# Peptides against a protein of PDB entry 7BDX: the designs that were tried, part 44

Target 1, 212 residues: chain A of PDB entry 7BDX
Amino acid sequence: EMGAAACTLLWGVSSSEEVVKAILGGDKALKFFSITGQTMESFVKSLDGDVQELDSDESQFVFALAGIVTNVAAIACGREFLVNSSRVLLDTILQLLGDLKPGQCTKLKVLMLMSLYNVSINLKGLKYISESPGFIPLLWWLLSDPDAEVCLHVLRLVQSVVLEPEVFSKSASEFRSSLPLQRILAMSKSRNPRLQTAAQELLEDLRTLEHN

## One batch from the design tools (peptide; aimed at target 1 A74, target 1 (a further copy) A76)

Design b2_p17_2_s1 (made by RFdiffusion4, then SolubleMPNN; from b2_p17_2, 7 letters changed)
Fold by OpenDDE base, seed 4:
Structure b2_p17_2_s1 (fold): chain B 212 residues (1-212), chain C 212 residues (1-212), chain A 17 residues (1-17)
Amino acid sequence: as target 1 above (212 residues)
Amino acid sequence: as target 1 above (212 residues)
Amino acid sequence: MKGLLASELFPKGLLAS
């Protein structure tokens, strides 16, 4: 209980750039992010059974951790820190996104995808995550999720890859051969306006890359 | 482990005024401070045995909680919140300061005394804590502590009472009859310059009140 | 670009470091 409450408050205040800098300026950041990855991994491994505990203290704690990572990654120095000093956490997030089934832990998936998207704003971060083994299959696995917010953040992450020629060129063959085009086309007709727009923009970007 | 790490980071960032307002502006503050009091109380009750676990995750967690309360109380709106909405936490801190023996949990005592001192900056806070049952005996019990930092923060809290006529007038008889004058005089000769100064200033304030 | 935020924040007194 108390740990979840403290972590929830830390999540709340981590929306400030100055708080993110304060977290990273201390000698505790490295340990914090190391344990964060382990905690998230332990939680996802515990979910093998009944999905019933979404409102548990443990769930709220892990959501807060994912929120903190997201907010840290929202800042340029936070992205640089994660990519330089906390790569294991990024690897863990990528792994956990693969381990979770469609519809499982939707809120956690959204937060983890938001964190990866934020990391992808930096070319170094985008390179790191996109060079991760199974990254492209992972994107398509995640895009099979029935949740519109999951799919939205997957499309944003895919768009980050597509918009960076230095990254896209390395994976273009695999990307084109496995692209779930029909799924993205279906999303471009979504009633969710954010998902609809993201799918439309990605389809336009892909059309531009096919003509170049 | 993770809870202590998160709470330690929250403690670190709570040194910012903007972070304290953030904590208080959310709907989680009331619950957080309620559970904080319970957690601190549970920890102190667990200490009945061997004092050996000062470096435990639990100890670090409670120190971080006390640090957060201190940093929140450092701010005017934080003091107002604690006195209006978290009185049970203040009562718990007063109780725990009485329950702890001389030399026991010195770091926690210092943090709790700092929090009460910060609360005492506000007249409403000073009134509340000074009207607590056994407050004057508690001050003298705490002033018997061998630790110079404990004694320093006790003297500061005593000075807050002495400097406020509206508060001091209610307890002046009990205060004068129980004043450990010889102990304060000994502290005015301390090799610790902060303790020496605080004891000297308090003795000057007391002399001024005896002549008025 | 600013990253996507998950959010909340407020001010100063005696700091416990």
Scores: peptide ipSAE 0.176, ipTM 0.729, DockQ to the pose 0.328; fails the geometry check
OpenDDE base, seeds 1, 2, 3, 5: peptide ipSAE 0.143, 0.167, 0.171, 0.167; ipTM 0.706, 0.725, 0.729, 0.729; seeds 1, 2, 3, 5 fail the geometry check

Design b2_p17_2_s2 (made by RFdiffusion4, then SolubleMPNN; from b2_p17_2, 7 letters changed)
Fold by OpenDDE base, seed 1:
Structure b2_p17_2_s2 (fold): chain B 212 residues (1-212), chain C 212 residues (1-212), chain A 17 residues (1-17)
Amino acid sequence: as target 1 above (212 residues)
Amino acid sequence: as target 1 above (212 residues)
Amino acid sequence: MKGLLASELEPKGLLAE
């Protein structure tokens, strides 16, 4: 309980750039983000056995950790720190997104996808995650999720790849050959306005790339 | 481990006024400080049985909690919050200071005494703690500690009482009858310059009150 | 570009560093 409460408070205050700088300026940041990855991995591994209730203290703790990573990655110095000093955490997040089944642990997936999107704002971060083994198959795996928020954040991540020519050119052949166009077209007709807009924008970006 | 790491980071950033406001402005603050008291109490109760190593993750976690309370109490809004909304935590800290033996858990005692000193900066806080049952005997109990840092922070707390006529007048008879003058005089001759100064200043304040 | 956020602020006593 107390660990979850402390982590939840740290998540709440981590939305400040000054707090992110304070976290990163301390000698404890490296250890914290190392243990964060291990804790998130242990939690996801525990889900294959016991139907853990989503409202458990452990779930809240892991959601707060993912929230902290997202908020740190929202800040330029936080993105730099993660890509330079916490690559193992990024690798862990990518792995966990692959290990989670469609519809499983949606809230955690959303937070992890938001963190990767924030990392992708930096070209160095986008290069790092997009060069991860199986990254394109992972995007399509995640886009098969029934949850609209998961799909929205996947579409944002795909858009980050598509909008960066230096990154897109490296994987353009694989991307074009495996693109779930029918799924994205279905999302562009979604009743969810956020998902609809994200899918429409991505389809426009893709059409622009086919004519170039 | 992860809880202690998160709590240690929260302690580190809680030295900022902005972070203290962020902690207090959230809907989780009340729960956090309630569980803080319970966690500190559980830790102190565990010390009577097992010789817990001071360097344990549990010890580090509880020290970080006491550090957060101290840093929150350092801030005017934090003092107001503690005295208005977290009185049970203050009662717990006073109780735990009484339960701990001389020389036991010195680091935790120092942090708890610093938090009470910070609370005493506000007249409302000073009134609240000084009106606690057995407060004057507790001060003398704590002043029997062999540790110079414990004694220093006790002397500061005694000074807060002595310097506030409205508070001192209520307990002046008990205070004068039980004052460990020989112990304070011995501290005024200490080789520790911080303890020496604090004891000298308190003796001067006491002499001024005897002539009024 | 600002990333997506959640945070808030307040004043001074003895800091436990």
Scores: peptide ipSAE 0.208, ipTM 0.707, DockQ to the pose 0.305; fails the geometry check
OpenDDE base, seeds 2, 3, 4, 5: peptide ipSAE 0.198, 0.197, 0.202, 0.027; ipTM 0.706, 0.705, 0.707, 0.688; seeds 2, 3, 4, 5 fail the geometry check

Design b2_p17_2_s3 (made by RFdiffusion4, then SolubleMPNN; from b2_p17_2, 8 letters changed)
Fold by OpenDDE base, seed 5:
Structure b2_p17_2_s3 (fold): chain B 212 residues (1-212), chain C 212 residues (1-212), chain A 17 residues (1-17)
Amino acid sequence: as target 1 above (212 residues)
Amino acid sequence: as target 1 above (212 residues)
Amino acid sequence: MKGLLASELFPKGLLAD
């Protein structure tokens, strides 16, 4: 109970750049993000079956941790810190996104994908995550999710890769050969306007890259 | 482990007025301070014997909670919130200070006394804590502590009572009849310069109130 | 560019009940 409450307040205030700088300005940040990765990993490994107690203290705690990581990554100095000093946490997030089944832990997946998207704003961050083993298969695995918000954040991360020539050129062959085009085309017809727009924009970007 | 790390970061950032406003601006503050009181109470009740594991995750967690309360009470809006909406937490702090033996949990006592001193800056807060059952005996119990920092913060709280005529007039008879004058005189000769000064100032204030 | 804030998606308190 109390740990989840404290983490939730820390998450709430982490929306401020000044709070992110204060979190990172101490000697405690490295340890905090190390334990964060381990805690998130332990939670995902303890998920037995389809029953996620979404309202449990444990899941609320892990959501708050993922929220803090996301909000830290929303700020330039936070992205730099994560990419330089907390790479193991990024590796953990990538691994956990691979371990989770379609429809499992949707809220956590959204938060983790938001954190990776925020990291992808930095060229160093985008390089790091895109060079991770199995990154392209992971994107397609995540895009198989039935949840529209999961798929939306996957499409945003895919767009970050496509819009960066230095990153896209390295993986263009694997990317093009494995692209779930029919799935993205189906999303471009979604009733969710945000998903529809993101899928349309990505299809336009992909068409432009075929003609260049 | 992770709860203590999150609480420690929240404590560190709570030194900012903007962070205190952000903590209080949500619907979460009431629940957080309620659980804080319960957590501190559970910790003090679980203290069996003289062995405080000062370096334990549990004690670090409770120190961080007491630090957050102190930092919230350092700001005007935080004092107002505590006095208006978290009176049970103030009652809990007063109770726990009474339950702890001399020399027991010195760091926690200092943090709790700092929080009560911060609350005493507000006339409403000073009225509330000074009208609590057994408040004057509690001050003398705490002033029996062998620790100079505990005694320093007790003397500051006593001075807050003495310097407020509306509060002091209500309890002046009990206060004067039970005053551990010899103990305060001994502190005015302390090798700790902060304790020495605080005891001298309080003795001067008390002498001034006898002549008026 | 400013990143996405997680607080916007989950406005309900993750306070431990």
Scores: peptide ipSAE 0.126, ipTM 0.707, DockQ to the pose 0.210
OpenDDE base, seeds 1, 2, 3, 4: peptide ipSAE 0.119, 0.118, 0.159, 0.168; ipTM 0.707, 0.705, 0.720, 0.719; seeds 1, 2, 3, 4 fail the geometry check

Design b2_p17_2_s4 (made by RFdiffusion4, then SolubleMPNN; from b2_p17_2, 9 letters changed)
Fold by OpenDDE base, seed 1:
Structure b2_p17_2_s4 (fold): chain B 212 residues (1-212), chain C 212 residues (1-212), chain A 17 residues (1-17)
Amino acid sequence: as target 1 above (212 residues)
Amino acid sequence: as target 1 above (212 residues)
Amino acid sequence: MKGLLAEELFPKGLLAE
């Protein structure tokens, strides 16, 4: 209980840029982010047996951790820290997104995808995650999720790849050959306005790349 | 481990005034400070059997909690919050200071005394703690501690009482009849310059009150 | 560019450093 309460408060205050700088300026940041990855991994590994109550202290704790990672990645120095000093955490997030089944732990998936999207704002971060083994198959696996919020954040991450020529050129062949175009076209007709807009924008970006 | 790491980061960032306002501005602050008192109490109750390693994750967690309380009490809105909404936590800190033996958990005692001193900057806070049952005996119990840093913070808290006429007048008879004057005089000759100065200043304040 | 935020925030007195 107390750990979840403390971590939830830390998540809350991490929305401030000055707080993220203070977290990263301490000698304890490395240990914190190392244990963060381990804790998130342990939680996801525990899901296969028990329908963990979404409202458990453990779930709230892991959501707060994923929220902290997202908020740290929201600023330039936080992205630099994650890409330079916490690569194992990024690898863990990518692995956990692959381990989770469609519709499983939607809130956690959304937070992890938000963190990866924030990392993708940094060219070094985008390079790192896009060069990860199985990254393109992972995107399509995640895009099969029935949840509109999961799919929204997948489309945003795909757009970050497509809009960076230096990254997209390396994966362009695999990307074009495996692209679930019919799924993205279906999302462009979604009643969810955020998902609809994200799918339309991505389709426009893809059309622009086919004409060049 | 993860809870201690998160709480330690929260302690670190709580040294910012903007961070404490954000903690207090959330709906989770009340729950956090309620569980804080319970966790500190549980820790102190566990000490009688096992020499808890001062460097344990549990000890580090409780030190971080006491540090957060201190840092919250360091600002006006934090003091107001503690005195209005977390009186049980203040009562718990006073109780735990009485439960700890001289020389036991010195670092925790110092942090708890710092928190009470910060609360004493607020006249409402000073009134609340000084009107607590057994407060004057507790001060003398704590002043018997062999640790110079514990004694320093006790002397500071005693000075806060002495320098507030509205508070001191209510306890003046009990205070004068039980004052460990010889102990304070011995501290005024301490080789520790901070303890020496605090004891000298308190003796000057007491002399001023005897002549008026 | 500032990334997506997952939000909540805090302020100072005698610092326990």
Scores: peptide ipSAE 0.191, ipTM 0.719, DockQ to the pose 0.335; fails the geometry check
OpenDDE base, seeds 2, 3, 4, 5: peptide ipSAE 0.135, 0.189, 0.185, 0.021; ipTM 0.700, 0.719, 0.722, 0.702; seeds 2, 3, 4, 5 fail the geometry check

Design b2_p17_3 (made by RFdiffusion4)
Pose (drawn by RFdiffusion4):
Structure b2_p17_3 (pose): chain A 212 residues (1-212), chain B 210 residues (1-210), chain P 17 residues (1-17)
Amino acid sequence: as target 1 above (212 residues)
Amino acid sequence: EMGAAACTLLWGVSSSEEVVKAILGGDKALKFFSITGQTMESFVKSLDGDVQELDSDESQFVFALAGIVTNVAAIACGREFLVNSSRVLLDTILQLLGDLKPGQCTKLKVLMLMSLYNVSINLKGLKYISESPGFIPLLWWLLSDPDAEVCLHVLRLVQSVVLEPEVFSKSASEFRSSLPLQRILAMSKSRNPRLQTAAQELLEDLRTLE
Amino acid sequence: VAEELATNAQIRVDAAD
């Protein structure tokens, strides 16, 4: 209970750039981010499906961990630190997104997809994520999730890699062969404006790159 | 005059999340949200045989109080704090909405309805408001108000209550059936565009979940 | 960024509840 309370407080204060710089400056953050991935992996493996039932100081603990990772990656030196020091944590995040079934732990998936988008803002972070093993199959599969907030963060991540045609050119062929053009087109007609324009903007960029 | 000027200044700066977080600790020593409800209750009681005066120092004091409550509830930890600590203030807001006759204190009713909408974004806040005494009769009473801005914010609150699970097993199935569907339909053909669109949106949501 | 921070804060509140 005490462990989760401290992680929740750290999640709250990690929204500040001054606090994020202080976390990376203290010579204990490397251990914190290495054991963070182990705790997130342990939490996901412990779930035999079901849902989560807002596990008392268990789910709040991992949510605080993913929330901290997201708030750290939101700061320039934070996403820089993560791609240099905590590349194993990025591997764990990409692995846990594929390991989590659609509809299972939706809040954890959005926090994790938010952190991958933030790390992709760093040039090396974009290279690391896009060059990870089944990255393209993972993207099109996360789009098969019924939750609209998960689909929105998948489209935002796809738009981020698509916005760097140099990195996008390495993962050619499968971007045209396997992309769920129908699902992205359905998302460009959603009554939710943020999801609708995200898919509309991604469609504009996808059609423009195939011709230009 | 001085009290209202300081409250208006606080209403201006309360649009910042940093300021809202700073306000939530101050409620301990000086019961800011406890005495806010008393001041709002005292103001409405003082309008015995009369309606609003406006441009007054007293009118802009309570407007600033309701504006501050709204701006606090607009921040996630603000609406979280209100539903945990300031449930009496939420009671007072819900009570004063029913106590205010139609056409009386229109700007105060809109600001109060905006704060309730914001608190309803929080899961416990939604339960607390929807399970409050006389809540459905209050929605009907507020929709009988001639002012379009008040009707719009009632429809926005009703839309917030209609969306999300609320157990869904006839707990929310009866809430939808018990609404003034005729008045919502009349407001869907309204000449006020903002009101017409809110009633139209709410009607779509009522039909979607039927 | 602001939007993410807001969402993140909401999830934190939901988890606290």

Design b2_p17_3_s1 (made by RFdiffusion4, then SolubleMPNN; from b2_p17_3, 12 letters changed)
Fold by OpenDDE base, seed 5:
Structure b2_p17_3_s1 (fold): chain B 212 residues (1-212), chain C 212 residues (1-212), chain A 17 residues (1-17)
Amino acid sequence: as target 1 above (212 residues)
Amino acid sequence: as target 1 above (212 residues)
Amino acid sequence: VEEDRKEVEEIGVEARE
């Protein structure tokens, strides 16, 4: 309980850039983010089936950890730190997103996807995650999730790849051959306005690339 | 491990006034400080003898909690919050300081005493802690500690009481009758310059009160 | 008197640069 409460407070205050700088400026950042990855991995491995008690202290703790990573990745120096010094954490996040079933740990998936999206704002970060083994299959796996928020954040990450020619060129063949176009088209007709817009924008970006 | 790491980061960043404001401005502050008291109490109750593994995750976690309370109490709004909304935590700190033996949990004692000293900067805080049952005996119990840092922070807290006429007048009779004058005189000859100075200043303050 | 706006604990920030 206390750990979850402390971590939740840390998550809240990590919304501040100055707090992120303070976290990273300390001698404890490397160890903290290393243990973060291990803790998140342990949580996912401990899941028995698709039912998660959202109110469990363990769940709250892991949500807060994922939130902290997201907030760190929202800052330029945080992205630089993660990509240079915490690659194992990024690898872990990618792995865990692959290990989770559709509908399983939706809230955690969203937070992890948000963190990856934030990392993708930096070209170095985008390169790193996009060059990860199985990245393209992972995107499509995640896009099969029934949750609109998961799908939304996947589409945002896909868009970051599509908008960067240097990154997209490396995976363009695999991307085009495996693209779940019908799924994205279905999302463009969603009742969720955010999902609808994200899918429409991505479809427009893809059409532009077909003509170039 | 992860809880201790998160709490240690929170302790570090709580040195900022803005972070304290962020903590207290959230809806989670009350719950956090309630659980803090309970956690600290559970730790002290779990101590088997005078030997503490200083490097244990549990110890580090509780040190960080006490550090957070200290940092919150260093800020005016934090003092106001603690005295108005977290009195149970203050009561717990006072109780735990009484429950600990001389030489036991020295680092925790120092942090708890620092938090009480910070609270005592506010007249309302000073009134609250000084009116606690057994406060004067507690001060003398703590002054018997062999640790110079513990004794230093006790002397600082005693000085806060002595310097406030409204507070001192209520306990003046008990204070004068039980004052370990010889112990304070011995501290005024300490090789520790901070302890020496604090003891000398307190002795001067006490002499001034005897002439008025 | 600038009301010290109690900072509401914001949870989960996603920035787009």
Scores: peptide ipSAE 0.026, ipTM 0.804, DockQ to the pose 0.084
OpenDDE base, seeds 1, 2, 3, 4: peptide ipSAE 0.031, 0.023, 0.026, 0.025; ipTM 0.806, 0.807, 0.809, 0.808; seeds 1, 4 fail the geometry check

Design b2_p17_3_s2 (made by RFdiffusion4, then SolubleMPNN; from b2_p17_3, 13 letters changed)
Fold by OpenDDE base, seed 1:
Structure b2_p17_3_s2 (fold): chain B 212 residues (1-212), chain C 212 residues (1-212), chain A 17 residues (1-17)
Amino acid sequence: as target 1 above (212 residues)
Amino acid sequence: as target 1 above (212 residues)
Amino acid sequence: ISEDRKLVDEIGVEARE
């Protein structure tokens, strides 16, 4: 309980750039983010059996951790820190996104995808995650999720790759050969306006790249 | 481990007034400070047996909690919040200070005393804690501690009472009858310059009040 | 030097509770 409450407060205040700078300016940030990855991994590994109630203190705690990572990654200095000093955490997030089944831990999956998107704003961060083994298959795996919010954040991450020519050119062959075009086209007709827009924009970006 | 790390970061950032405002501006502050008191109480109750290592994750966690309370109380709006909305936490701190033996949990005792001193800057806070049953005996109990930092912060809290005529007048009879004058005089000769100064100032303040 | 890419959304997405 107390840990979850403390972490939730830390999540709330981490929306401030000044708070992110304060977190990172201390000697404790490295340890914190190292343990964060381990804690998230331990939680996901515990899901294989009993339906851990989504409203448990443990789940709330892990959501807060993922929220903190997202908010740190939302800031330029936070992205730089994660990319330079917390690559293991990024690897963990990528791994956990692969380990989770469609519809499993949807909220956590969304938060992790948001963090990866934020990291992808940093060019080094984008290079790092996109060069991760199985990254493209992972995107398609995640895009098969029935949850609209998961799919939305996957599309945003895909767009982040597509909008960077240096990164996209390296993966273009695999990307084109494996692109779930029918799925993206279906999303462009979604009743969810955010998902619809994201899918439409991505399709436009892809068409532009095919003509070049 | 993770809880202690998160709480330690929250402690670090709580030194900012803006962060204190952000903590208190949320709907979670009440719950957090309620659980804080309970957690501190549970920790102190666990001390009766085994020497919990001062460097344990649990002790570090509780120190961080006490540090957060202190930092919240350092800010005007934080004092107002504690006095109005977290009186049970103040009661808990007073109780725990009474339950701890001389030399026991010195760091925690210092942090708790610092929080009470900060609360005492608020007139309502000073009234509340000084009107607590056994407050004056508690001060003398704490002043018997062999630790110079504990004694320093007790003297500061005593001075905070003495400097408020409305509060001091209510307790003046008990205060004068129970004052450990020899102990304070001994502290005025301490090799610790901060303790020495605090004891000297208090003795001067007391002399001024006896002549009035 | 900010290593941030010139994207339409230069501001990271905040995770809200």
Scores: peptide ipSAE 0.192, ipTM 0.837, DockQ to the pose 0.041
OpenDDE base, seeds 2, 3, 4, 5: peptide ipSAE 0.185, 0.187, 0.040, 0.203; ipTM 0.838, 0.839, 0.827, 0.829; seed 5 fails the geometry check

Design b2_p17_3_s3 (made by RFdiffusion4, then SolubleMPNN; from b2_p17_3, 11 letters changed)
Fold by OpenDDE base, seed 5:
Structure b2_p17_3_s3 (fold): chain B 212 residues (1-212), chain C 212 residues (1-212), chain A 17 residues (1-17)
Amino acid sequence: as target 1 above (212 residues)
Amino acid sequence: as target 1 above (212 residues)
Amino acid sequence: VDEDRKLVAEIGVEARE
């Protein structure tokens, strides 16, 4: 209980850039983010057994951790730190997104995808995650999720790849050959206006790349 | 491990007034400080059995909690919050300071005394803690500690009482009758310059009160 | 790099549909 409460408070204040700078300026940042990855991995591995109630302290704790990572990645120095010194955490997030089944741990998936999206704002971050083994298959796996928010954040991450020529050119063949176009087209007709817009924008970006 | 790491980061950033305001502006502050008191109490109760290694994650966690309370109490709105909405935590800190033996959990005692000192900056806070049952005997119990930092923070808290006429007048008889004058005089000769100065200042303040 | 595109994870902002 107490750990989750403390972590939740840290998550809340991590929306501040100054707090992120203070976290990263300390000698404890490396250890914290190392343990964060391990804790998230342990949580996901534990899900195959007990239906961890979504409202458990453990779930709340892991959500707060993922929220902190997201908010750190929202800051330029935070992205730099993650890409330089916490690559294992990024690798863990990518792995966990693959390990989770469609519809499983939706809130965690959303937060992890938000963190990866924020990392993708930096070219170095985008290069790192896009060069991860199985990255493109992972995107399509995640896009099969029934949750609209999961799909939204997948589309946003895909858009970050598509809009960066240096990254997209390296994966363009695999991307084009495996693109779930029918799924994205279906999302462009979603009743969720955010998902609808994101899918439409991505389809427009993809069309622009085919004509060039 | 992870809980202690998160709490330690929160402690580090809680030195900022803006972070304290952010913590208190959230809907989670009440719950957090309630659980904080319970956690600290549980830790102290557990010490009678296993020699909890000073370097345990549990110890680090409780130290971080006490540090957070101290830093919250360093801010005017934090003091107001503690005195209005977290009285149980203050009561717990007072109780735990009494339950700990001389030389036991020195670092925790220091942090708890620092928190009470910060609370004492506010007249309402000073009134609240000084009106706690057994407060004066508790001060003298703590002043018997072999640790110079514990004694220093006791003297600072005593000085806060002595310098406030409205508070001191209510306890003046008990204070004068039980004052460990010889102990304070010994501290005024300490090789620790901070303890020496604090003891000298308090002795001067006490002399001023006897002549009026 | 469009820094304006950053996402902040807020507590309790369940993106409820």
Scores: peptide ipSAE 0.208, ipTM 0.831, DockQ to the pose 0.126
OpenDDE base, seeds 1, 2, 3, 4: peptide ipSAE 0.180, 0.208, 0.186, 0.180; ipTM 0.830, 0.831, 0.830, 0.831; seed 3 fails the geometry check

